# Ledger of designs, part 1: peptides against a protein of PDB entry 5K2M

No score or structure here was measured in a lab: all are predicted.

Target 1, 273 residues: chain A of PDB entry 5K2M
Amino acid sequence: MRIGITYTVLRREEMAIKERAGEFGEVVMLHEDDLLFPGNYDLDVVIIRNVSHFKALYTARLFESEGIPTVNSSRLIFEAGDKLFATLRLAGKVPVPEWKAALSEGGALRVPDSLGYPLVSKPVFGSWGRLLAKVNDRDSLEAVLEHRKWMKNPLYGIHYFQEFVEKPGRDIRSYVIGGEFVGAIYRYSNHWITNTARGGKAEPCSDPEVEELSVKAWEAFGEGALAIDIFESEKGLLVNEVNPNMEFKNAARVTGADMAGKLVEYAVEVAKT
Unless a header shows other numbers, all headers, positions and changes below count from the first letter of the chain.
Peptide ipSAE is a variant of ipSAE made for these designs: the mean of its two directions, with the distance scale d0 fixed at 1.0 Angstrom where the peptide's residues are scored. Compare it only between designs on the same protein; published cut-offs may not carry over.
A fold fails the geometry check if it doesn't show the stated peptide or something in it is severely misdrawn.

## One batch from the design tools (peptide; made by RFdiffusion4, then SolubleMPNN)

Design b1_p14_4_s1
Fold by OpenDDE base, seed 5:
Structure b1_p14_4_s1 (fold): chain B 273 residues (1-273), chain A 14 residues (1-14)
Amino acid sequence: as target 1 above (273 residues)
Amino acid sequence: SREEELRELAELLF
């Protein structure tokens, strides 16, 4: 078996994936600079670890066009990596924060009529809480919308909003790979954005409700490896978002779960189908 | 710092 690993930067995750993949076969590390298509790649599966959502998406689709399956698939990267498309999948299966989407400024200005204030403005793409805004009032909404007009990427014209969820100074990140719950962590922060990327402490989360909800959230997509962000709200557990390009170094360290091994095992299964 | 690493990674997202 020949396992490709595409990457932008060799992180702890990519090093761990490489190490575990070596137990199953030959490992081919493919930096973004090594990727040219069409190519003659002799690979049974490719693990996609490009940092950019779009580069990951296109890389996956390019390998798939040559008959090489990817983990994650281009379909999963596309649907899970877009917050709105992910919400559309999730909303039919699991509790999610109340949300609205608008395709114009005029539409966006009516969102508070349904969600009230405070609300959260999100871009449909992006990571680490970038361009998240807590919108407390009309003036703040107008400011966010005005700034979006000057952003060059047309996707910033897709207005996605959620209710503001009061959290107990933490959120949950769980990991589901091939339909198996692998582990979960609490991410602590004094900021309303609890992402560990912003200096949050991580602790193990052992909660059967989190496990069940995480598996159900994964089943909304039905394939691949997902990190799932869950909020503890007054309404109960809410699935906020999913990530098809998961970071797991902190979660693996804190839980002791072999996330890299589980990802490789799943990739090997995909290669055999 | 991890924040610096993530900022550098964020620049790679464009």
Scores: peptide ipSAE 0.023, ipTM 0.693, DockQ to the pose 0.082
Fold by OpenDDE base, seed 4:
Structure b1_p14_4_s1 (fold): chain B 273 residues (1-273), chain A 14 residues (1-14)
Amino acid sequence: as target 1 above (273 residues)
Amino acid sequence: SREEELRELAELLF
């Protein structure tokens, strides 16, 4: 078994994945600077850990084009890593926050007619709550839309909005790998963006409803390793988003779950299929 | 700083 690991930065997650992969076979660390295609890669599977969503997507697709399976697959990265495409999958299987998509400024200006204020503006790509805006009024909406016109990436012209969900000062991040629930954490923050990357505390989440919902959310995609962000709302649990390029250092530390091992085990399974 | 590392990582997400 030869396991590739693509990476941008050697984080705690990549170190843990490397260590666990070494128990199953030969490990080939592949920094982004080492990746040239087409190439003669002698690998049974590649674990994709590129930081960039697009680099991860294209890296996965390039390996797949050479007959090398990836974890996650390019399909999963594409569908789960885009917030709108992820919402389209999730909405058919699990409760999600109310959402609207618009393809023009004129369309986006009508979103409050359905969602009201406050609403959340999201880019369809990105992480760590980057470019999330709590839009409290018309003036704020107009400002967000105007600023997006001047952003160079055309994907900023895809206007994705959610209802603002009042949360109890926390959200839930769960992890499902190969259809198995691995663990969940509460992420605490005094800010409406509860991302632990911004210094929030993490605590274990042991809730059967979270486990069930997390598995159902994973089943909307049907493969791979996903981190799932869940809101506790007045309407019950809502699946906000999924992440096909999960950070898990805090979750692994807090839960004691062997997320790196589970990811490697799944990659080895994928290599054998 | 951790914030600088996160900012650098954030720039790599494009």
Scores: peptide ipSAE 0.033, ipTM 0.713, DockQ to the pose 0.082
Fold by OpenDDE base, seed 1:
Structure b1_p14_4_s1 (fold): chain B 273 residues (1-273), chain A 14 residues (1-14)
Amino acid sequence: as target 1 above (273 residues)
Amino acid sequence: SREEELRELAELLF
């Protein structure tokens, strides 16, 4: 068994994956600077750990073009890593926050007619709560839309909005790998953006409803390893988003779950199919 | 700081 691991930065997650992969076979660490295609890669599977969503997507697709399976697949990265495409998968299977998409400023200005205020403006791509805006009124909506016009990436012209969900000072992040629930955490924050990357504390979450909902959310995609972000709302649990390139150092530390091991085990299973 | 590390990581996303 030869296991590739692509990476941008050697984080705690990549170190743990490398260590566990070494128990199953030869490990080939592939920094982004090493990734040239077409190439003669002698690998049975590649674990994709590129930090950039787009670099991860293209890396996965390039290995797949050479007959090498990836975890996650390019299909999963594409569908799960885009907030709008992920919502389209999730909305048919699990409760999600009320949402609207607009393809122009003129369309976006009509979103409050259906969702009301406050709104959350999100880019369809991105991580760590970047470019999230709580939009309380018309003036703030106009400001967000004006700023988006000056951003160079055309994907910033895809306007994705959610209802603002009042949360109990926390959200939930769960992990599902190969259809198995691995664990979940609460992320606490005094800010409406609860991401632990912004200094939130993590605590274990042991809730059967979270486990069931997390598995159902994973089943909307039907493959791979996903982190799932869940809100506790007045309407019950809502699946906010999924991440096909999960950070898990805090969750592994807090829960004691072997997330790196489960990821490697799944990659080995994928290599054998 | 953790915020600076995240900013550096954020620049790597483009």
Scores: peptide ipSAE 0.028, ipTM 0.697, DockQ to the pose 0.077; fails the geometry check
Fold by OpenDDE base, seed 2:
Structure b1_p14_4_s1 (fold): chain B 273 residues (1-273), chain A 14 residues (1-14)
Amino acid sequence: as target 1 above (273 residues)
Amino acid sequence: SREEELRELAELLF
């Protein structure tokens, strides 16, 4: 068994994955600078740990073109890593926050007619709550739309909105790998954006409803390793988003769950299929 | 941290 691990930065997660992969076979660490295609890669599976969503997507697809399976697959990265595409999958299986998509400024200006205020403007890509805007009124909506016109990436012209969900000063991040629930954490924040990457505290979450909902959310995609963000709302649990490039250092630390091991075990299973 | 800066940079590159 030869296990590739692609990476941009050697984080705690990549170190843990490398360590656990070494128990199953030979580990080949592949920095982004090492990746040239077409290539002669002698690998049974590749674990994708590139930081950039797009670099991860293209890296996965390039290895797949060489006949090497990836964890996650390019399909999963594409569908789960885009907030709108992920919402389209999730909405058919689990409760999600109310959402609207518009393809023009004129369309976006009508979103409040359906969602009301406050609403949340999200880019379809990106992490750690970057470019999230709580839009409280018309003036704020116009400002967000105007700024997006001048952003270089054309994907910023895809207007994705959610209802603003009132949360109890926390959200939930769960982890499902190969259809198995691995663990969950509460992420505490004094800000409406509850992300541990922005200095939030993490605590273990042991809730059977979270476990069941997390597995159902994973089943909307049907493969791979996903982190799942869940809101505790007045309407009950809502699946906000999923992440196919999961960070788990905080979750592993507070839960004691072997997330790196479970990811490697799944990659080894994928290599054998 | 430098790690956070590198992460942010890597996600902004397109």
Scores: peptide ipSAE 0.029, ipTM 0.654, DockQ to the pose 0.085; fails the geometry check

Design b1_p14_4_s2
Fold by OpenDDE base, seed 1:
Structure b1_p14_4_s2 (fold): chain B 273 residues (1-273), chain A 14 residues (1-14)
Amino acid sequence: as target 1 above (273 residues)
Amino acid sequence: SKEEELAKLAEELF
């Protein structure tokens, strides 16, 4: 078994994946600077850990074009890593926050007619709560839309909105790998953006409803390793988003779950199919 | 700071 690991930065996650992969076979660490295609890669599977969503997507597709399976697949990265495409998958299977998409400023200005205020404006791509805006009124909506016009990436012209969900000062991050629930954490924050990367506290979450909902959310995609963000709302549990390039250092530390081992085990299974 | 590390990681997203 020869296991590739693509990476941008050696984080705690990549170090743990490398260590666990070494128990199953030869490990080939591939920094982004080492990735040239077409190439002659002698690998049975590649674990994709590029920080960039787009670099991860293209790296996965390039290895797949050479007959090497990836974890996650380029299909999963594409569908799960875009908030709008992920919502389209999730909305048919699990409860999600009310959402609206607009393809123009004129369309976006009508979103409050359907969702009301306050709204959350999200880019369809990105991580760590970057470019999330709580939109309380018309003036704030106009400001967000004006700023988006001057952003260089055309994907910022895709306007994705959610209802603002009142949360109990926390959200839930769960992990499902190969259809198995691996664990979950509460992420606490005094800010409406509850991401632990921004200094939030993590605590274990042991809730059978979270476990069931997390598996159902994974089944909307049907493959790979996903982190799942769940809100505790007045309407019950809502699946906010999924992440096909998950950080798990806080979850592994807090729960004691072997997230890296489960990811490697799944990659080894994928290599054998 | 954690924010500076996130900002550096953010520059690597493009």
Scores: peptide ipSAE 0.024, ipTM 0.657, DockQ to the pose 0.077
Fold by OpenDDE base, seed 4:
Order: structure tokens, then sequence, then C-alpha cells
Structure b1_p14_4_s2 (fold): chain B 273 residues (1-273), chain A 14 residues (1-14)
């Protein structure tokens, strides 16, 4: 078994994955600078840990073109890593926050007619709550839309909006790998953007409803390793988003779950199929 | 710092 691990930055997650992968076979660490295609790689599977969503997507697809399976697959990265595409998958299976998509400024200006204020503007791609805006009024909406016109990436012209969900000063992040629930944490924040990357505390979440909902959310995609962001709302649990390039250092530390091991075990099973 | 690490990671997202 030869296990590739692609990465941009050697984080605690990549170190843990490397260490655990070494128990199953030979580990080949592949920094982004090492990746050239076609490369004729001798690997049974590649674990994708590139920081960039697009670099991860293209890296996965490039390995797949050489007949090497990836965790996650390019399909999963594509569908789960785009908030709108992820919402389209999730909305048919699990409760999600109310959302609207618009393809023009004129369309986006009508979103409050259905969602009201406050609403959340999201880019369809990105991590750590970047370019999330709580839009409280029309003036704020107009400002966000105008700024988006000057952004170089055309994907910023895809306007994704969500209802503003009042949260109890926390959200939930769960982890499902190969269809199995691995663990969950509460992420505490005094800010409406709950993210442990921004200095929030993490605590274990042991809730059977979270476990069930997390598995159902994973089943909307049907493969791979996902982190799932869940809101506690007055309407009950809502699946906000999924992440096919999960950070888990805080969750692993807090829960004691071997998330790196579970990811490697899944990658080894993918290599055998 | 953690902020510098996040900033560096953020630059790699595009």
Amino acid sequence: as target 1 above (273 residues)
Amino acid sequence: SKEEELAKLAEELF
C-alpha cells in the first residue's frame, strides 16, 4: 500500500494523517510544489489535503485521470466545497437554513422579499467565515453587491444568501467518514460567526440527534470524509454547510476520536475497491 | 502567530 498525501501546509492534521498512514503502508508526502501532471505516480490512493478548494479539486481530478483514487474524490470536493452545490444536495435530505441564489445584482436585490432581514451573504467558496456578511438592511445589501462586482473571480458574481439563524452562542461541527459518525464538537463564539479557527472554544458534543443528522447529511453526497456544520435553531437542527477539506485538530483533541486514523482507514478501503 | 498562520492559509485559498 502506497498512500499519497497532498498538502499546502504541514498542519497538525497532515502530521497526524502522515503518522497514521505509516501504519498501513508507505507514505508519500506531496507538497503542491512536487505536483506535476501527467506524473505517472505509483500510488494506490491519495489523501487530498491542499488548503485551496480549487487546488484540492484539480489535484484530485488529476490523480483520478491517472487511475489513482482520491480521498476526497474530485466529485465530492466539487459538490461539497461549493456552498450552493452543497445546499442543493443537502436540501433534499436534511433541514437546511432558508436560502436563495441569484445570478445578478437585480436578482439579489429581490432576495429580501423572501428571506427578509437580517440575511447572510456568502461566497459559494471559501473557508473560516471569509466574506460572510450579516446583511441587516438594503444599504448593506447594495454595498455587498457593489463590492462583489469589483472582485476578480467571476464566482463572486454567484450570489448565495441564507437566513440569519440565531444561535445559542455556539454551533456544532460533526465528522462523518465513509458513512460513519466519528465525533462532534460544540464551537463557542460571542460572534455570529462561530469558528474555532477564529479563537472559539471547543467542547465535546454527544447528541444522538446530531449523530443521526450528520449521517443523513453525509448520505446526501454518499462518499468521502466530511465535516458538517450544524446550527441549533428555534426550528431545530439545521445543516448549514459541509467541508470536504476538514480541519479536525480541535475536534480530535476535545473528543479523543482518531479522526486521522479513520480518514486513513477509509482511504485504504477506497484503495482496495 | 495564529493570525499570521490564518492569513497565510487564506492567501493559499485562491
Scores: peptide ipSAE 0.024, ipTM 0.659, DockQ to the pose 0.084
Fold by OpenDDE base, seed 5:
Structure b1_p14_4_s2 (fold): chain B 273 residues (1-273), chain A 14 residues (1-14)
Amino acid sequence: as target 1 above (273 residues)
Amino acid sequence: SKEEELAKLAEELF
């Protein structure tokens, strides 16, 4: 068994994955600078840990073109890493925040007629709550839309909105790998954006409803390793988003779950199929 | 620092 691990930055997650992968076979660490295609790679599976969503997507697809399976697959990275495409998968399977998508400013200006105010503007791609806006009124909506026109990436012209969900000063991040629930944490913040990357505290979450909902959310995609972001709302639990390039150092530390081991075990299973 | 790590990661996100 030869296990590739692609990476941009050697984080605690990549170190843990490397360590655990060494117990299952030979580990080949592949920095982005080492990646050239076609490359005739002799690998049974590749664990994708590139920081960039797009680099991860293309790296996965390039290895797949060499006949090498990846964790996650390029399909999963594509569908789960886009908030709108992820919502399209999730909405038919699990409760999600009310959402609207618009493809023009004129369409986006009608979103409040359906969602009301306050609403949340999200880019379809991005992490750590980057470019999230709580839009409280018409003036704020117009400002967000105006600023998006001046952003260079055309994907910023895809307007994705959610209802604003009041949360109890926290959200939930769960982890499902190969259809198995691995663990969950509460992420605490005094800000409406509760992401631990922004300094939030993490505590273990042991809730059977979270476990069941997390597995159902994973089943909407049907493969791979996902981090799942869940809101505790007045309407009950809502699946907000998923991440196919999960950070887990805080969750592993807080829960004691072997998330790196579970990821490697799943990659070894994928290599054998 | 965590902020420096986040900044470095943010540069590589696109």
Scores: peptide ipSAE 0.028, ipTM 0.701, DockQ to the pose 0.090
Fold by OpenDDE base, seed 3:
Structure b1_p14_4_s2 (fold): chain B 273 residues (1-273), chain A 14 residues (1-14)
Amino acid sequence: as target 1 above (273 residues)
Amino acid sequence: SKEEELAKLAEELF
């Protein structure tokens, strides 16, 4: 068994994956600078850990073109890594926050007619709560839309909105790998954007409703390793988003779950199929 | 720093 690991930055997650993969076979670490295609890669599977959503997507697709399976697959990265495409999968299987998509400013200006205020403006791509805006009124909506016109990436012209969900000063992040629930954490924050990257505390979450909902959210995609972001709302649990390129160092530390081991075990099974 | 790591990580997201 020869296991590739693609990466941009050697984080605690990539170190743990490398260490665990070494128990199953030969490990080949592949920095982004080492990747050139087409290439002759002698690998049975590749674990994709590139930081960029697009670099991860293209890296996965390039290995797949050489007949090498990836964890996650390019299909899963594409569908789960875009907030709108992920919402389209999730909305048919699990409760999600109310959402609207608009393809023009004129369309976006009508979103409050259905969602009301406050609403949340999100880019369809990105992480760590970047470019999230709580929009409380018409003037704020116009300002967000005006700023989007000057953003160079055409994907910023895809207007994705959610209802603003009141949360109890925390959210939930769960982990499902190969259809198995691995663990969950509460992420605490004094800000409406709950993200542990911004200095939030993490605590274990042991809730059978979270476990059941997390597995159902994974089943909307039907493959791979996903982190699942869940809100505790007045309407009950809502699946906000999924991440096909999960950070898990805080979750592994807090829960004691071997998330790196579970990811490697899944990659080894993918290599055998 | 954690901020520099996040900033590098942020630049690498594109």
Scores: peptide ipSAE 0.024, ipTM 0.662, DockQ to the pose 0.087; fails the geometry check

## One batch from the design tools (peptide; made by RFdiffusion4, then SolubleMPNN)

Design b1_p16_3_s1
Fold by OpenDDE base, seed 5:
Structure b1_p16_3_s1 (fold): chain B 273 residues (1-273), chain A 16 residues (1-16)
Amino acid sequence: as target 1 above (273 residues)
Amino acid sequence: STDDPELIEELKKKLE
């Protein structure tokens, strides 16, 4: 078994994946600078750990074009890594925050007619709470839309909105790999954006409802390794988003779950199919 | 994930 691992930066996650992969076969570390296509890669599977969503997507697709399966697949990265596309998958299977998408400023201005205020403006791509805006009123909405006009990436012209969900000072991040629930954590924050990268405390989450919901959320995509962000709302648990390029350092530490091992095991299974 | 080259550079520096 020859396992490739593509990466941008050797994080703790990549180090853990490398270490665990070594137990299953030969590991080939592939920095982004090492990747040229078409190529003759002698690999049975590639674990995609590029930091960039788009680089991860294209890397996966390029390996697939060479007949080498990837974890995650380009399909999954594409669908799960886009907040709107992910919502489309999720909404059919699990509770999600109320959402609205608009393709123009004029359309976006009508979003509050359905969602009301406050609402959250999200870019369809990106992570770590960047460019999230809590929009409390019409003036704020107009400001966000105005700013988007000056942003050069055309994807910022895709207007994705959610209802603002009041959270109990925390959210939940769960992990499902190959359909198996691996673990979950609470992420505490006094800010409406709960991200452990911003100094939030993480604690283990042991909730059967979270486990069940997480698996269902994964089933909406039907493959791969996903981190799942879940909100505790007045309406119950809501699946906010999923991440096909998950960070798990904090979750692994807090839960003791072998997330790197589970990822490698799944990759090995993918290689055998 | 991030496509911001500045953030990637910051990440690299933190891990060096």
Scores: peptide ipSAE 0.282, ipTM 0.880, DockQ to the pose 0.787
Fold by OpenDDE base, seed 4:
Structure b1_p16_3_s1 (fold): chain B 273 residues (1-273), chain A 16 residues (1-16)
Amino acid sequence: as target 1 above (273 residues)
Amino acid sequence: STDDPELIEELKKKLE
């Protein structure tokens, strides 16, 4: 078994994945600088750990084009890594925050007619709470839309909005790999953005409802390894988003779950399929 | 994930 691991930066996650992969076979670390296609890669599976969503997506597709399966697959990265596309999958299976998408400024200005205020503006790509905006009124909406015009990436012209969900000072991050629930954490923050990347505290989450919902959310995609963000709302649990390029350092530390091992085990399973 | 090169550089620095 030869396991490739693509990466941009050697994080704790990549180190853990490398270590665990070594128990299952030969590990080939592939920094982005090492990747040229088409190539003659002798690999049974590739674990995609590129920091960039798009680089991860294209890397996965390129390996797939050479007959090498990836974890995650390019399909999953594409669908799960785009917040709007992910919402489309999730909305059919699990409760999600109310959302609207608009393809123009004019359309976006009508979003409050449906969602009301406050609402949350999100880019369809990116993570770590970047470019999230709580939009409290018309003036704020106009400002966000104006700023989007000056953003270079055309994807910023895709306007994705959610209702603002009042959370109890925390959200939930769960992990499902190969359809199996691996673990979950609470992420605490005094800010409405609860992402641990911004200094939030993490604690273990042991809730059967979270586990069940997480698996259902994963089933909306049907493959791979996903981190799942869940809100505790007055309406119950809501699946906010999923991440196919998950960070799990904090979750692994807090829960003690062998997330890296589970990921490798799944990759080995994929390789054997 | 991020596609912002500046953020990637920041991440690199943080891990050094």
Scores: peptide ipSAE 0.289, ipTM 0.879, DockQ to the pose 0.747
Fold by OpenDDE base, seed 3:
Structure b1_p16_3_s1 (fold): chain B 273 residues (1-273), chain A 16 residues (1-16)
Amino acid sequence: as target 1 above (273 residues)
Amino acid sequence: STDDPELIEELKKKLE
């Protein structure tokens, strides 16, 4: 068994994956600078750990074009890594925050007619709470839309909105790999944007409802390794988003779950399929 | 994940 691991930066997650992969076979670390296509890669499977969503997507597709399966697949990265596309999958299977998408400023200005205020403006790509805006009124909406006009990336012209969900000072991040629930954590923050990358405290989450919902959310995609972000709302649990390029350092530390091992085991399974 | 080159560079500096 030959296992490739693509990466941008050698994080704790990549180190753990490398270590665990070594127990199953030969490990080939592939920095982004090493990736040239077409190439003659002798690999049974590739674990995709590029930091960039788009680089991860294209890397996966390029390996697949050479007959090498990837974890995650390019299909999953595409569907799960876009907030709107992910919502489209999730909404058919699990409760999600109310959402609207608009393709123009004129359309976006009508979003409050359905969602009301406050609402949250999100880019369809990116992470770590970047460019999230809580929009409380018409003036704020107009300001956000005006600023979006000046953003050069055309994807910023895709206007994705959610209802603002009041959270109990925390959210939930769960992990499902190959359809199996691996673990979950609470992420605490005094800010409406909860993210452990910004210094939030993490605690273990042991809730059967979270486990069940997480598996159902994964089933909306039907493959791969996903981190799942869940809100505790007045309406119950809501699946906010999923991440096909998950960070798990804090979750592994807090829960003691062998997330790296589970990911490698799944990759080995994929290689044998 | 991030596609911001500046953020990626910051991450590299922090971890390597």
Scores: peptide ipSAE 0.304, ipTM 0.887, DockQ to the pose 0.790
Fold by OpenDDE base, seed 1:
Order: structure tokens, then C-alpha cells, then sequence
Structure b1_p16_3_s1 (fold): chain B 273 residues (1-273), chain A 16 residues (1-16)
């Protein structure tokens, strides 16, 4: 078994994956600078750990074009890594926050007619709570839309909105790999954006309802390794988003779950199919 | 994940 691992930066996650992969076969570390296509890669499977969503997507597709399966697949990265596309998958299987998408400023200005205020404006791509805006009124909405006009990437012209969900000072991040629930954590923050990347504390989450919902959310996609962000709302648990390029350092530390091992085991199974 | 080159560079520096 020859396992490739693509990466941008050697983080704790990549180190753990490398270590566990070594128990199953030969490991080939592939920095982004090493990736040229078409190539002659002798690999049974590639674990995609590029930091960039788009680089991860294209890397996965390029390996697939050479007959080498990837974890995650380009399909999963594409659908799960886009907040709008992920919502489309999730909405058919699990409860999600109310949402609207608009393709113009004129359309976006009508979103409050359906969702009311406050709203959350999200880019369809990106992570760590960047470019999230709580929109409390018309003036704020106009400001967000005006700023988006000056952003160079045309994807910022895709306007994705959610209802603002009142959370109990925390959210939940769970992990499902190959359909198996691996673990979950609470992420605490005094800010309405709960993210450990912004200095939030993490604690173990042991809730059977979270486990069940997480598996159902994974089943909306039906493959791969996903981190799942869940809100505790007055309406119950809501699946906010999923991440096909998960960070799990804090979750692994807090829960003791072998997330790297589970990821490698899944990759090995993918290689055998 | 991030597609911001500056953030990626900052991440690299933090892990050196």
C-alpha cells in the first residue's frame, strides 16, 4: 500500500496522519510544490490536506484523472466545501438554519422580506469565520453589499444568507469518517462567531442526539471524512455547515479520539475498492 | 481552510 499525503503546511494533523499512515504502508509526502500534472504517480490513494479549498479540489480531481482515488474525493470537496452547495445537500436530510441565496444586489436586498433581521451574511467559500457579518438592519445590509462589489473574486457576488441563530455561547463540531461517528466537541466563545481559531475553548461533547444528527448529515453526502458544525438553537439542533478539509488537533486532544487513524483506515479502504 | 495567501504565509511562519 502506497499512501500519498498532499499538504501546504505540515500541521499537527498532517504529522498525525503521516505517522498513522506509516503503519499501513509506504507514505509519500507531497508538498504543493511537488505537484505537477500530468504525472507518473505510483500511489494507491491520496489523502488531501491542502490548506486552500480550491487547491484541494483541483488536486483531488487531478489525481482522480490519473486513476488514483482521493480522500476526500473532488466531488465531496466541491459539494461540502461550498456553503451553499452543502446546504442544498443537507437541507434534504437534516434540519438547517433558514437560508436564502441571491445572485444580485437587487435580489439580496429582498432577502430580509423572507428571513427578517438579524441575518448572517456568509461567503460561499472560506473558513475561520472570515467575512461573516451579522446584519441587523437595512443600513448594514447595504454596507455589506457595497463592500462585496469591490471584492475581486466573482464568487463574492454569490450572496448567501442565514437566519441569525441564538446560541448558548457555544457551538458543536463533530467528526464523521466513512459513516462512523468519531467524536464531537463544544466550542465556547463570548462572540456570536464561535470558532476555536479565534481563541475559543474546546470541551468534549457526549450527546447521542449529536451523534445521530452528525451521521445523518454525513449521509447527505455519502462518503469521505467530514467535520460538521452544529448549532444548539431554540428549534433544536441545526446543522450549519460541513468541512471536507477538517482541522482536528483540538478535537483529538480534547476527546482522545484517534481521528488521524480513522482517516487513514478509511483511505486504505478506499484504496481497496 | 483558507485561500488567502497572506494567511497561509502567516500559518507557515507560526509552524516554523
Amino acid sequence: as target 1 above (273 residues)
Amino acid sequence: STDDPELIEELKKKLE
Scores: peptide ipSAE 0.288, ipTM 0.882, DockQ to the pose 0.833

